# Ledger of designs, part 236: peptides against a protein of PDB entry 7UQJ

Target 1, 160 residues: chain A of PDB entry 7UQJ
Amino acid sequence: PELYQNFNITPPRGVLFHGPPGTGKTLMARALAASCSSDERKITFFMRKGADILSKWVGEAERQLRLLFEEAKKHQPSIIFFDEIDGLAPVRSSKQEQIHASIVSTLLALMDGMDNRGQVIVIGATNRPDAVDPALRRPGRFDREFYFPLPDVKARFKIL

## One batch from the design tools (peptide; made by RFdiffusion4, then SolubleMPNN)

Design b2_p23_4_s3 (from b2_p23_4, 11 letters changed)
Fold by OpenDDE base, seed 4:
Structure b2_p23_4_s3 (fold): chain B 160 residues (1-160), chain C 160 residues (1-160), chain D 160 residues (1-160), chain A 23 residues (1-23)
Amino acid sequence: as target 1 above (160 residues)
Amino acid sequence: as target 1 above (160 residues)
Amino acid sequence: as target 1 above (160 residues)
Amino acid sequence: SEIDELVEERAKELAKQVEERAA
């Protein structure tokens, strides 16, 4: 919340961190949470993994997403970090697609339903931005995208 | 390469990065790979995810692990990074336990079978070190453990 | 410690992490520290910010640098991380240049004065490698340079 | 502690990237 206010930028509801695995997306999200936390203003950091939302909460994923957003709202200011958010929308099988479509639809609705004045920021991390449902990447959702490149291996090599 | 020589420490075959999610374990591993790479000495970085070894390679996981270690050996010096290595040893169901036990046994054998002169380092990352098979945490395997704590918010504030 | 020994590379006294802001330079440095620490061999990590060395220690920066290196030597094995090391050499005003030149000269002397057998590694991070005094980038100092590329700026900006 | 600091530093670096991008 505060990081974006300091820059006179309208805080995104959603921020997509994308880039190769191990480029520090998850670390960035935690780091943002901690850098936005002051002694006066503690930010509550919620973390979920996209694949876990599917696998651990089979049949309850929508409820768990709702609970997550409610808890984040209750503990404002807060950050919800979805690691591997592309794991919420695997393209593969038709029956899985329906479950995924429902979960994604719930996430869309939750992001849309966040009041603009809400001190809840959603960060999604993915290694495959193109595997994230384009609907999640629209304004009012993950409308901000941060690429996390691989550290240029070539430039690092000169140092060693 | 150089950082470890200065410390007169026998190079581990395996390094376990453990700590809460998003504490930078995967980033660290990539960063180590890049920091060990020079113009004269390119380190090849191999990354696998523990859950992917189970899920994508059901029935071929052992072969894929062997191929990974062979490829890493072929492209020495190399780092093999296992993200979510605790995903290779889920404690739960007996039939899954047998498959997991076989995969873990293959990984153990591959780590044990690495020649001490091999320029292959294995890095495992987990959020749950206690969920990693204790056999993997023995000397000659993941015999070095690095804790990745959550950034203490208090320490961040002193630097801001 | 061990990763570098396996690779038969002479350990640098100094490693320069360079690349655009937030490319994980500082993160890398601490993660190297943590990855070099074992239960048997704890590495002490010292962090300083280049701008803080100038601003907080105006008139005592040289003494503080000496104390830092002495403390790092006392707590060997250790890593000294200078974040924003380019902040030690701002190009601008003549009077500031003299103070900067003195501080940089002190840092040069401290890096040169480290015994090759010292278990002290210095990591500098900068967003502007060309703003780092070339004298710091010579052999026996920051003789290793790691580029941390920006994640594709276009992708990151969409998130902000 | 070291990795706490790691993540803190990256937080700052990232905050700074956010700052530099917002600037």
Scores: peptide ipSAE 0.006, ipTM 0.378, DockQ to the pose 0.041; fails the geometry check
Fold by OpenDDE base, seed 1:
Structure b2_p23_4_s3 (fold): chain B 160 residues (1-160), chain C 160 residues (1-160), chain D 160 residues (1-160), chain A 23 residues (1-23)
Amino acid sequence: as target 1 above (160 residues)
Amino acid sequence: as target 1 above (160 residues)
Amino acid sequence: as target 1 above (160 residues)
Amino acid sequence: SEIDELVEERAKELAKQVEERAA
């Protein structure tokens, strides 16, 4: 929120962080949450892991997603961070179609249903952007993508 | 590759990183990948999580391992990093024998089948080296082991 | 251990680290392990993920918890760090009662069974302290709680 | 590069906060 207000830019509804594992996607999402929090305006940071939503909430995953978005809306301004979002929203053409299709459909509807005036940012992190359902990568959803390259070694030798 | 070339040493086929969680095993694997990458020679870094190979690819895990090694061979020079490899290759004497035995057998065969002229390094990371099947820790497989201690607080105060 | 000895305080049996994901709970648990380790007295650091105990050890989770506590007792002084402990010990009132009830009961018994003279500290990390069974948050178990806020923005604006 | 620098700086800051809280 604050980062985007300071730049007078409309905050994207969804941001996809992609890149090799441990390139700092989770760290950056927390960093953004921290940077957008002030003493006057605390940002609520929600984090869920894609595979955990499927495994912990078998048969209730859609309801848990709805509750998560409602809770994020209630605690505005908020960030919802989905770690390993490819575990939640695999490409529909992949053979585990049925269980994932309903969850992806729910996530799509929740992202589409976010009021443009709402102060909820959704960040998805993945190591496999191509494994994320293309419907989630369309405008009004995860429409901004940030690549997290492997840390260039030259930067690291300055710290070691 | 480059690190080993610079030292005129034959790169081991497999390196086991072990130590308490988040002692930098994943970060070191990436640093090695980056250090071995030049502007002229990009190293392809593949990362998989041991538990994800079992859970995401139920009944197809052996095939996915084969595809991973083929893809790594196709994109040489490459690093295959297995995070939580103890989740993929538990000790054979542990009662979940049947499903793991085939996957471990496949991984053993893939590591044995790596051509000595191939530029594929396999890094396994674990918090429990003793939970990794001893057959994977033999010469020609994960035959080099690096312990990642907890960062000694005294050592860290020199860097901060 | 050493931190508590240096302050002449009785080490709590269990410490709950809670706060938004990646606020450094895992990093803090490791720093505590390192800070409590001297050249003369190495602390053994055990880490388990709550969801991994349930998923990797289906039908053996209670036994694996017992073995973990026995191993920690054997390697005193030790820290047992449970990452995502809400995955292991969800609130009993949540509908997945049966499988979790036995595991939670085992964890409760193990924490209660820790001899007050034992040098085993248990750290649980969660993003959802309210999702942790209240029975685990009682005196003699996870009776100390530390909130990990989002890192204060003021520190970050000095670096950006 | 900027993201990597931010990640590294933040990793250092988190490490420092951990040390400050462990002290």
Scores: peptide ipSAE 0.000, ipTM 0.291, DockQ to the pose 0.022; fails the geometry check
Fold by OpenDDE base, seed 3:
Structure b2_p23_4_s3 (fold): chain B 160 residues (1-160), chain C 160 residues (1-160), chain D 160 residues (1-160), chain A 23 residues (1-23)
Amino acid sequence: as target 1 above (160 residues)
Amino acid sequence: as target 1 above (160 residues)
Amino acid sequence: as target 1 above (160 residues)
Amino acid sequence: SEIDELVEERAKELAKQVEERAA
């Protein structure tokens, strides 16, 4: 919270963490959730894996998303973290187009339906930002993107 | 490699990182690879996702594992990181028993076949340590285990 | 940044990340810096290790801090991340009292001298919040604190 | 403790990289 007001930057509803696997996307999302909770203000952290939602909840994915957002709203301030969001909301051009289109549309509607006063932040993590539907990357959704690099050799030196 | 000598601890052949998703398991594996690499001693980091190996390489998973270990040995000192190893080496009692049994057996053989003089460290990361075949958790394999907790709610305060 | 405005939380001048080593404090600081940068608004991230500043710059630490803050101000919006700030700004009661007192006083003055309109955020990370001078933890300085819990003992076992 | 330090240093490093990339 604190970092943003100094910059006069409007808080996104959604943040897309992208980068190679094991670059700390999910750790960062959890750390952000962890950092946002105070003794006075506990943040509820919801985590779902996109591929798990799609695979475990075929035909129920839309309902699971709705329930997740309702639960997050009920427990606000909250963070919804979608790990592997490219598994949940693949590009519409994927040959399984119809099922994915409804899930994407539901997620879009849920993100668009968040009131700006809602204390719900959505973090999506992907290893393949190009596999995420561009509609999810629009303002009011995952409108901020953070690339998690491979620990470059130069970055490796900074731990040492 | 270097990290273990500083502790006067014999480097494990295999380290199991377990804990909830997004607790930094893959990040840590990469960090270890980075921290063990010096200008004098570059570590080669191999990363594979267990579920990806199983899903993409059905019938070739054993060969892919062999090639991975050969490549790691060729580029030693090296780290092999298996992300989501519970997807690669599920408990033998899972209904797809035969296919998984051969993959597990191959991974066991590859880990057992590592000479103690080999500068190859294997890191497995899982969200479900109980879903990993107990045979992989035996001495000379993933014989060291590190739990990556959720960033505790109290830690969570402090970034929001 | 983004996470904060959704929570309607005033941005601190300084954020103290505390918790055991390996808890993602520095990761979070860097991710926060990344998160604050957009295509339209690049954030400059400065990282210094407190112990490195003290050890490498004995007698120059005050000047290095001034230069760091000047550079951060020049490149605003910016984040200054002090890793291991307990090494830079130890409690005044530590037996090397005089040298530390001047460094602490300089850091205090630099943080106090930041105009609230300055787009410079200071993040301090420490494993020992009790080793940080309480004066640094006052409003307008590191006035927000974030605890990064240990990855539980089980997580530690997996890197060893 | 040192593993925790490495996790932290790595978390720190990745956060830098996240930051450097979001910049």
Scores: peptide ipSAE 0.000, ipTM 0.394, DockQ to the pose 0.078; fails the geometry check

Design b2_p23_4_s3 (from b2_p23_4, 11 letters changed)
Fold by OpenDDE base, seed 5:
Structure b2_p23_4_s3 (fold): chain B 160 residues (1-160), chain C 160 residues (1-160), chain D 160 residues (1-160), chain A 23 residues (1-23)
Amino acid sequence: as target 1 above (160 residues)
Amino acid sequence: as target 1 above (160 residues)
Amino acid sequence: as target 1 above (160 residues)
Amino acid sequence: SEIDELVEERAKELAKQVEERAA
């Protein structure tokens, strides 16, 4: 919101943080949530892991995604952070992953259904942007990507 | 132990930390383990992820739970922290999850088998308390629940 | 590299960090990566979770392992850290886990294919060394094992 | 021992950073 408004940039619906694990993607998502929150305008930060949505919500993943987006919409301004989003929305590789296909389809629909005026930012973090379904990387979804390089030793010391 | 004794509170056998991800459940469990530990009374902290117990202990989850509780009992005072316990003991939703049912049954038996005088605290963390089998949330098991709200921005900066 | 060269120790191809969760295995792996990195000789640290390789790379795990090892070789000196390697290479318990068997076989081949002169260290972290396929624990693979005991309370405060 | 020292040093730095971030 403010971070994107301050730059005259249309707030992306989705931001993909990608890079090697431990590069601070999750930390940055939290730091962004914190920095975008003021005493007057608290951002509600929702975090989910992609693998958790699959393993823990077996048969309910779609419903839980809907509930998450509804809750995020209710608590605007908000950030939905999907850590390990590649676990949620793997590339549709095999016909047997109908469950994954349905979860991806639900996430697509939820991202497409976000009114551009809604103060809901979705941040996906992955170590494998190419393992994320390309449909999620289209405009109006995860349309911005931020690479988190392996920090220099000094930069890793700053993240540790 | 001391933390619960100091408040004239019967030490719970199990404590459920629930709330949105990134609210510091894991941090609090570690901080509790740390704060309850003195030079004279070192608490042994065991951490397991619920998803790991299922995925990594396929066919051995029950045995590994037993071993974990035996080790915790041997190293009293101790804390067993189950991060993402909803991945270990999901609500018995479908008939096909006989494996989950057996793991839950084993965890129930292990929690019930803890003598109330044993200095073993079990902490379960979940983002979805309602996805945890209600049998685990009964008295003598996870009988205390602590909600971790989304921290205020200032409180999130303190958790970062 | 330097850490092992300084001790006149043949750099292991693989190091297995094992011990209870939260004993600092991941922290140590990162610490080693940072300590082995100088301004003149930056170590590239690759982190993967074993469970992620299975769940997120369903049908591509072998390819992604190959790519990871190629990238690590390209960016020498490097560390490949497999957190929760027991999720990647479980003991070949059942005939039905042909997928796991293929991933293990690929990892074996990649570790065997590392030239001993290559500055690529593979660190596997597990809570269950006995759940790691014994073939990975042979000389020239994960041939060194480091046990991470539950730190003393003071040592845990130091790892927190 | 050196691994322990390195863990201790980094652990002190992490503890200090956690304290500095908690402050």
Scores: peptide ipSAE 0.000, ipTM 0.253, DockQ to the pose 0.026; fails the geometry check

Design b2_p23_4_s4 (from b2_p23_4, 11 letters changed)
Fold by OpenDDE base, seed 4:
Structure b2_p23_4_s4 (fold): chain B 160 residues (1-160), chain C 160 residues (1-160), chain D 160 residues (1-160), chain A 23 residues (1-23)
Amino acid sequence: as target 1 above (160 residues)
Amino acid sequence: as target 1 above (160 residues)
Amino acid sequence: as target 1 above (160 residues)
Amino acid sequence: KEIEELIEEQAERRAEQVEELAR
């Protein structure tokens, strides 16, 4: 609540950071975690890479996601950052259908099962938002998207 | 100002960006490329990942490095950004000695062979500077290192 | 040359020299002071050891740092060399928290308070850059790092 | 602060850091 009250944002259960590689998505997630941490209120930052969840936990990826969300809830206020979330939750129509479908379904259920009162923010980062299952990009999940453009000289004039 | 002008420091041929993952090393390299690009003087930005050079170019990694430096010299002013340079040039004492030793030797020779008058900057990014061959971290190579710390709130108030 | 001239890099307020003991960090700092001193422009070289600041000035370390920076500013152009800066500014998470935290905070404030136009360079030397508080390694502080590798005998002949 | 404001502040700080590094 208060973390989200301080964000003046109807608590998005998830925020999708998208943009080219090396545009500072991961840095922003860390900076958000830092910025929301006060001396009185430390935010627990959980970082996982989508590809690592699939590769390291063959057959336990769903359980690892559950444990991650439970741990994040236990250590709230918390941020769960999924780097390369397109690796974790590819579009269901991809030929690696069944394993990814179970992981996606688990992540969907975990995001849906987050009480809006929970002080757990999920941040997904991707270079390809269109490679992420559209079900994750629906209201109550990764419903807010932030684009991280390449630094351009014209952006220099907007950032100045 | 003048004290630094009197630091006739031969401009570093290479800059090592090091620090934890997601601290903006890649973003900074891109931003430097953008910031140094004017309408009159576009900087060509070459990005390569150390792991990709080893994995994609089995037996041709040395040639690919040579081509990269030739292309960078041809399109000067240019920045060569090596992301995860620890993957490309691990310490010579590692048991994967021979292939990495040849790549390291090639990269050393390419950095040494850059004319100090050439408008080619090499930026290496790593999470583990100690995993990079010390020969690359010598004067005239990656002799300047920039640390990218984790964003901290207390530092946020002091950097403002 | 010109690319580095177009890198109107605000001269670093601080340079971190890091590397194994006996790699010539202190020697280089002295040599830089000597090389930047001309007959017309003598650089005042201030040397302090981090451990000495903590041990000799129990309860006055902050004051000694302030006096050092004031004296360096008064005698500009000047170099402040902190040998073993990891002894002065250990990571805040170390159990010697409170005294070191005050000294770190003072050093941070002093580095932040240096006018970018001031001809005061701060050089920190350490054998363990990771033992230095990350706040000191941020832009506008010890933002540039030079690695001092062990001299390899073959590299000695290229540096001679 | 809204995530947007925090992103803008971080973008500004990055621009300042880039300017400080590019200065």
Scores: peptide ipSAE 0.028, ipTM 0.421, DockQ to the pose 0.032; fails the geometry check
Fold by OpenDDE base, seed 5:
Structure b2_p23_4_s4 (fold): chain B 160 residues (1-160), chain C 160 residues (1-160), chain D 160 residues (1-160), chain A 23 residues (1-23)
Amino acid sequence: as target 1 above (160 residues)
Amino acid sequence: as target 1 above (160 residues)
Amino acid sequence: as target 1 above (160 residues)
Amino acid sequence: KEIEELIEEQAERRAEQVEELAR
């Protein structure tokens, strides 16, 4: 929220970066954190990989998500960056339904529970936006989406 | 080679991108491919993940590397991008010595076998340059290294 | 000019990049140079810092500007990037009027003297567009302006 | 739009490094 005060823009709670692999989604999230960090206002940047949360914290992924959001709140202003979020929150119709469903439910609840006064922004990055649970893409969650195209030289020249 | 002819620069056969996760190594490689692609000269971009080659092609990783280099030569000018190359070519002193040693040996031979006139550039990306076999970092292989720092707003001023 | 031929875009003589510190203005300039450099057409990139021209070349800044533009013309296609151009071309109403006025006058004359057929693009970068002499921001000079916002999640929403 | 500009900036960084690599 306060990250957004100077622009009179209601901060998105969540932002989805999507586009082909290696289009700078993670780099953008880090650049955001760095640029929003002034000498007066340091942003705490949390980075997690969706698949790593599932694989490293088998059975504790929900708790790790809660702890991550609490830590981000404690160290606000904060950015939580989920790289490969399609690995964390695959579409609910995926064959590994139960474990993924609880993690998705926890992430949904954590995003919904973010106080509008909290200086916590969540950025999800995916190469496959259609593989992310549509519930995460609703207003108040990842309600803004940014396409990261391939760096086409042609697109760059059109900007000049 | 020809990608660099106009700069009087001997093209590196291989370039190592190293730096923290999400500093845009992959993005740079794609941007290189895009920037070097004109309407007259399309560069073919091959992307492989080091760990994926090992995991998907158990026992065939060497053959897949050979095929990749042949395909890159066939579609020259070409860029071969190895993301997470530390996963493909871990330091020879790592406990899984035999299978990794043969893959490293194959990659070394393929890089050494690149004709200096071939329009094939190999880019390796790693978060852990010290985890890459030193033999790959020798002249004629990944002989140029580029550090991708964190996007520190202050460091941006120093690169300027 | 010819830098833009493939896009049916009349090349700006000058482009002003403006935005907060560390928003990659210099980064764009170099990237433009790279992207416009094909194997057939290498762009020569000249980078100068506005304050450095004033401080390093006390009393010769005008001559150094002339030499820079001549060198850029000789090595066309070329990009001249002035980082921190507000240091070179402060608003004429600033108290250090005489020395700055002559440098600004020289830069204006050099930009006006660029033949529309010359493959020389001038990019100015500033954190303070309002500190740049308005005469530089007129048509035929820095007639295109690109805002480089903070990778602040707020202004990110305005560019979508 | 700042994302587009930052994507531009990151595309810019890429092309600087492309220039450094192309040098």
Scores: peptide ipSAE 0.021, ipTM 0.449, DockQ to the pose 0.042; fails the geometry check
Fold by OpenDDE base, seed 1:
Structure b2_p23_4_s4 (fold): chain B 160 residues (1-160), chain C 160 residues (1-160), chain D 160 residues (1-160), chain A 23 residues (1-23)
Amino acid sequence: as target 1 above (160 residues)
Amino acid sequence: as target 1 above (160 residues)
Amino acid sequence: as target 1 above (160 residues)
Amino acid sequence: KEIEELIEEQAERRAEQVEELAR
């Protein structure tokens, strides 16, 4: 409620930040966490890299995702930020399909299993939104998308 | 001149952006390029990752650095942005010393060789300023440093 | 000098941040303060709300401004950030004119009285630049303005 | 503030840091 009120968002289970590298998706997620924190109510910020979950936890990635979501729920209000989420849930290509499929399925189930009363926001950041499994971009998952454009020169001429 | 007037900086040859990951160092560099660009005068933004120069160009890194600086000079006013510059010019530790030493030496020479009339700014970004060779952090090189803090909850609470 | 060297700005006495509410003027001011702070040299950040100076210090606002500038000078390098500066220095409208006029006059004198050797930057933030007394926006005062645009609706729609 | 407003806030903040670095 209050996290969603502080975010003024109808509770999306997930928000996808997409755009070129160095457009500040990660800074935004951190700044959101900092802005929604008060002296009375600190938001817990969990950051994971998609590729790190796969590389560090070969065969344990599903368990690590479950633990992450449980920890986030325990420390709510919280933000789970997946940096480079395209590295966690790449579009299904043949050779690595099964390991990726189970991780994607687990992430889908965890996002679907978030009770709408929980103060947990999931933010995914990617430079390649089309490389993210479309199942994650459905309503009730990463159902809000935010494109981080390259800072356009024109936006700043109104600044000068 | 005008890039430095637009930056209102006495021309440092280089600027070091340092701070935790996802604090927006890369966005700042891109937004600098955008801001100093006009419809009449576009700043050319060259972005390289330090690790990419080492990994993609084993034995050619020096030549690629020279070509990058020549291209930046040709397309001035320009910004050369080295993301993860600690990956390009790590502090000299014993085992890989020779290849790194020549790359560092080349980058030093290129920064020292920038004629003060050139409209080329070099921005290095790192999460580990202490991992950058101290020779690069000397006057006339990366002689200006900008810390990108985590958006501190406390700093933001004193804002709110 | 060094704050101005770190900002590499020819010392403006003041910088005006303007743009819609929630455009991050306040975080920018703090991020600047933090970015210019090193372990060896901390920038002291003084934050005041324009409306708070008027409401909390009825008849003492001039004295509080003088004390603030003296404290900032004592703790230089420093940033004085006036959030909602339009609340401190509203454009002269008839009935409250005299009290506002003396506060504006005091702020003008304090900005004019900053010796160019002091490492004190004044940042004003407003959502209404046209509501700021034009005398404050003159050269040697808030002579630099930064518009914080809503990310262009088209950039926002490419985000959606 | 909506995530959009906060994104706007941060984009604008960066645009200004950039202007300040660019002045």
Scores: peptide ipSAE 0.022, ipTM 0.437, DockQ to the pose 0.044; fails the geometry check

Design b2_p23_4_s4 (from b2_p23_4, 11 letters changed)
Fold by OpenDDE base, seed 3:
Structure b2_p23_4_s4 (fold): chain B 160 residues (1-160), chain C 160 residues (1-160), chain D 160 residues (1-160), chain A 23 residues (1-23)
Amino acid sequence: as target 1 above (160 residues)
Amino acid sequence: as target 1 above (160 residues)
Amino acid sequence: as target 1 above (160 residues)
Amino acid sequence: KEIEELIEEQAERRAEQVEELAR
């Protein structure tokens, strides 16, 4: 909280966690949900994997996204965590990835449709931020990006 | 290994990290590698996903495991981290999972063949410890098991 | 960021991370620094151990604190992380700990002297929050406190 | 013990990140 107010930074609606696999992106998102929960104010945590949405919900992915955002809104304050979001929202310019244009468009619309006063945070995690559609990385969507480096000795000593 | 020698604890050959997805199992393994690395003694970290070994190395999985252990031994002190090890080493009793019996047997043999004096630690991570072949959970293999709980709401309430 | 603005929480100048040793206090502080850094806005991370400040800088601890805060201000936006801050800022009421009264007073003054508009965040980590001088835990200082629980003792002992 | 400490460290890390994001 303090960091961003001290920095006069308005909270994003969407946060992109990016970094190599096993750098704690999912862990962080779960951790977020837990820390922001109080006995008085429980945060509901919704987790989906991008690849799971595509593979399990072939042709229903858009509906499942809508339902997820509706449920998150119903259970606010809430966090929606998309693990492997590059699987859900590939770069639209890729001729092979055009099949997902509707899913990406639905996610964009859902993020744009979130009230600024809504108590829903969307966290996307990816190992490949450049594989995420740039439209998702715009203000009002995943407009903050957090790098999760490998715990390099130097990174860990800079983090220590 | 050094950690355990510093504590006069015989290092396990294998450690099983188990807990829900996104509980930081992979991050922990990486963090271990980084923590145990000094300027004088770098730990080499090898990471593989169980599912990736099966999907990318169809028919070559045994060879890839052997090569991985050889490389880890060559670059000791080292950590071999198997993410999603339940994908690599399913329960042998499952009739559908018998196809992996050779891969599991190879992993067992590789773990058994590690000299106690070797500076190679094997870490397996799973979301489903009961889906891991019990033979891998025997002494001299993954003989230590660490539960990675979800960050409990209570755990994080004390952080708010 | 978003969580706190959605929670309408004013940012602290100082954050106390508390919890058992090895619960990731240091690791988080560093992840914070990395996450808040963008290509456009690098956060400088300063780390000190409380015990190291006392042991390495006997008689110079106050000066080292001043220099640290000056350097952090010079390199803002920045994070100052004090690991083992209970070693630096013991409870003043302890007759044995009175020797550190000047160091604690210096840290208090440095935290009080930070402009609310300054882009410097101070994170203290301790295993013993009750061993930290209550004066440091006041508004405008370490006015937010984060509990880092042990991963369930069983989980942790299974990883040992 | 060091894995325990690291797991604790990761739990703490999770906890801190939550509070940072809650900030």
Scores: peptide ipSAE 0.020, ipTM 0.421, DockQ to the pose 0.039; fails the geometry check

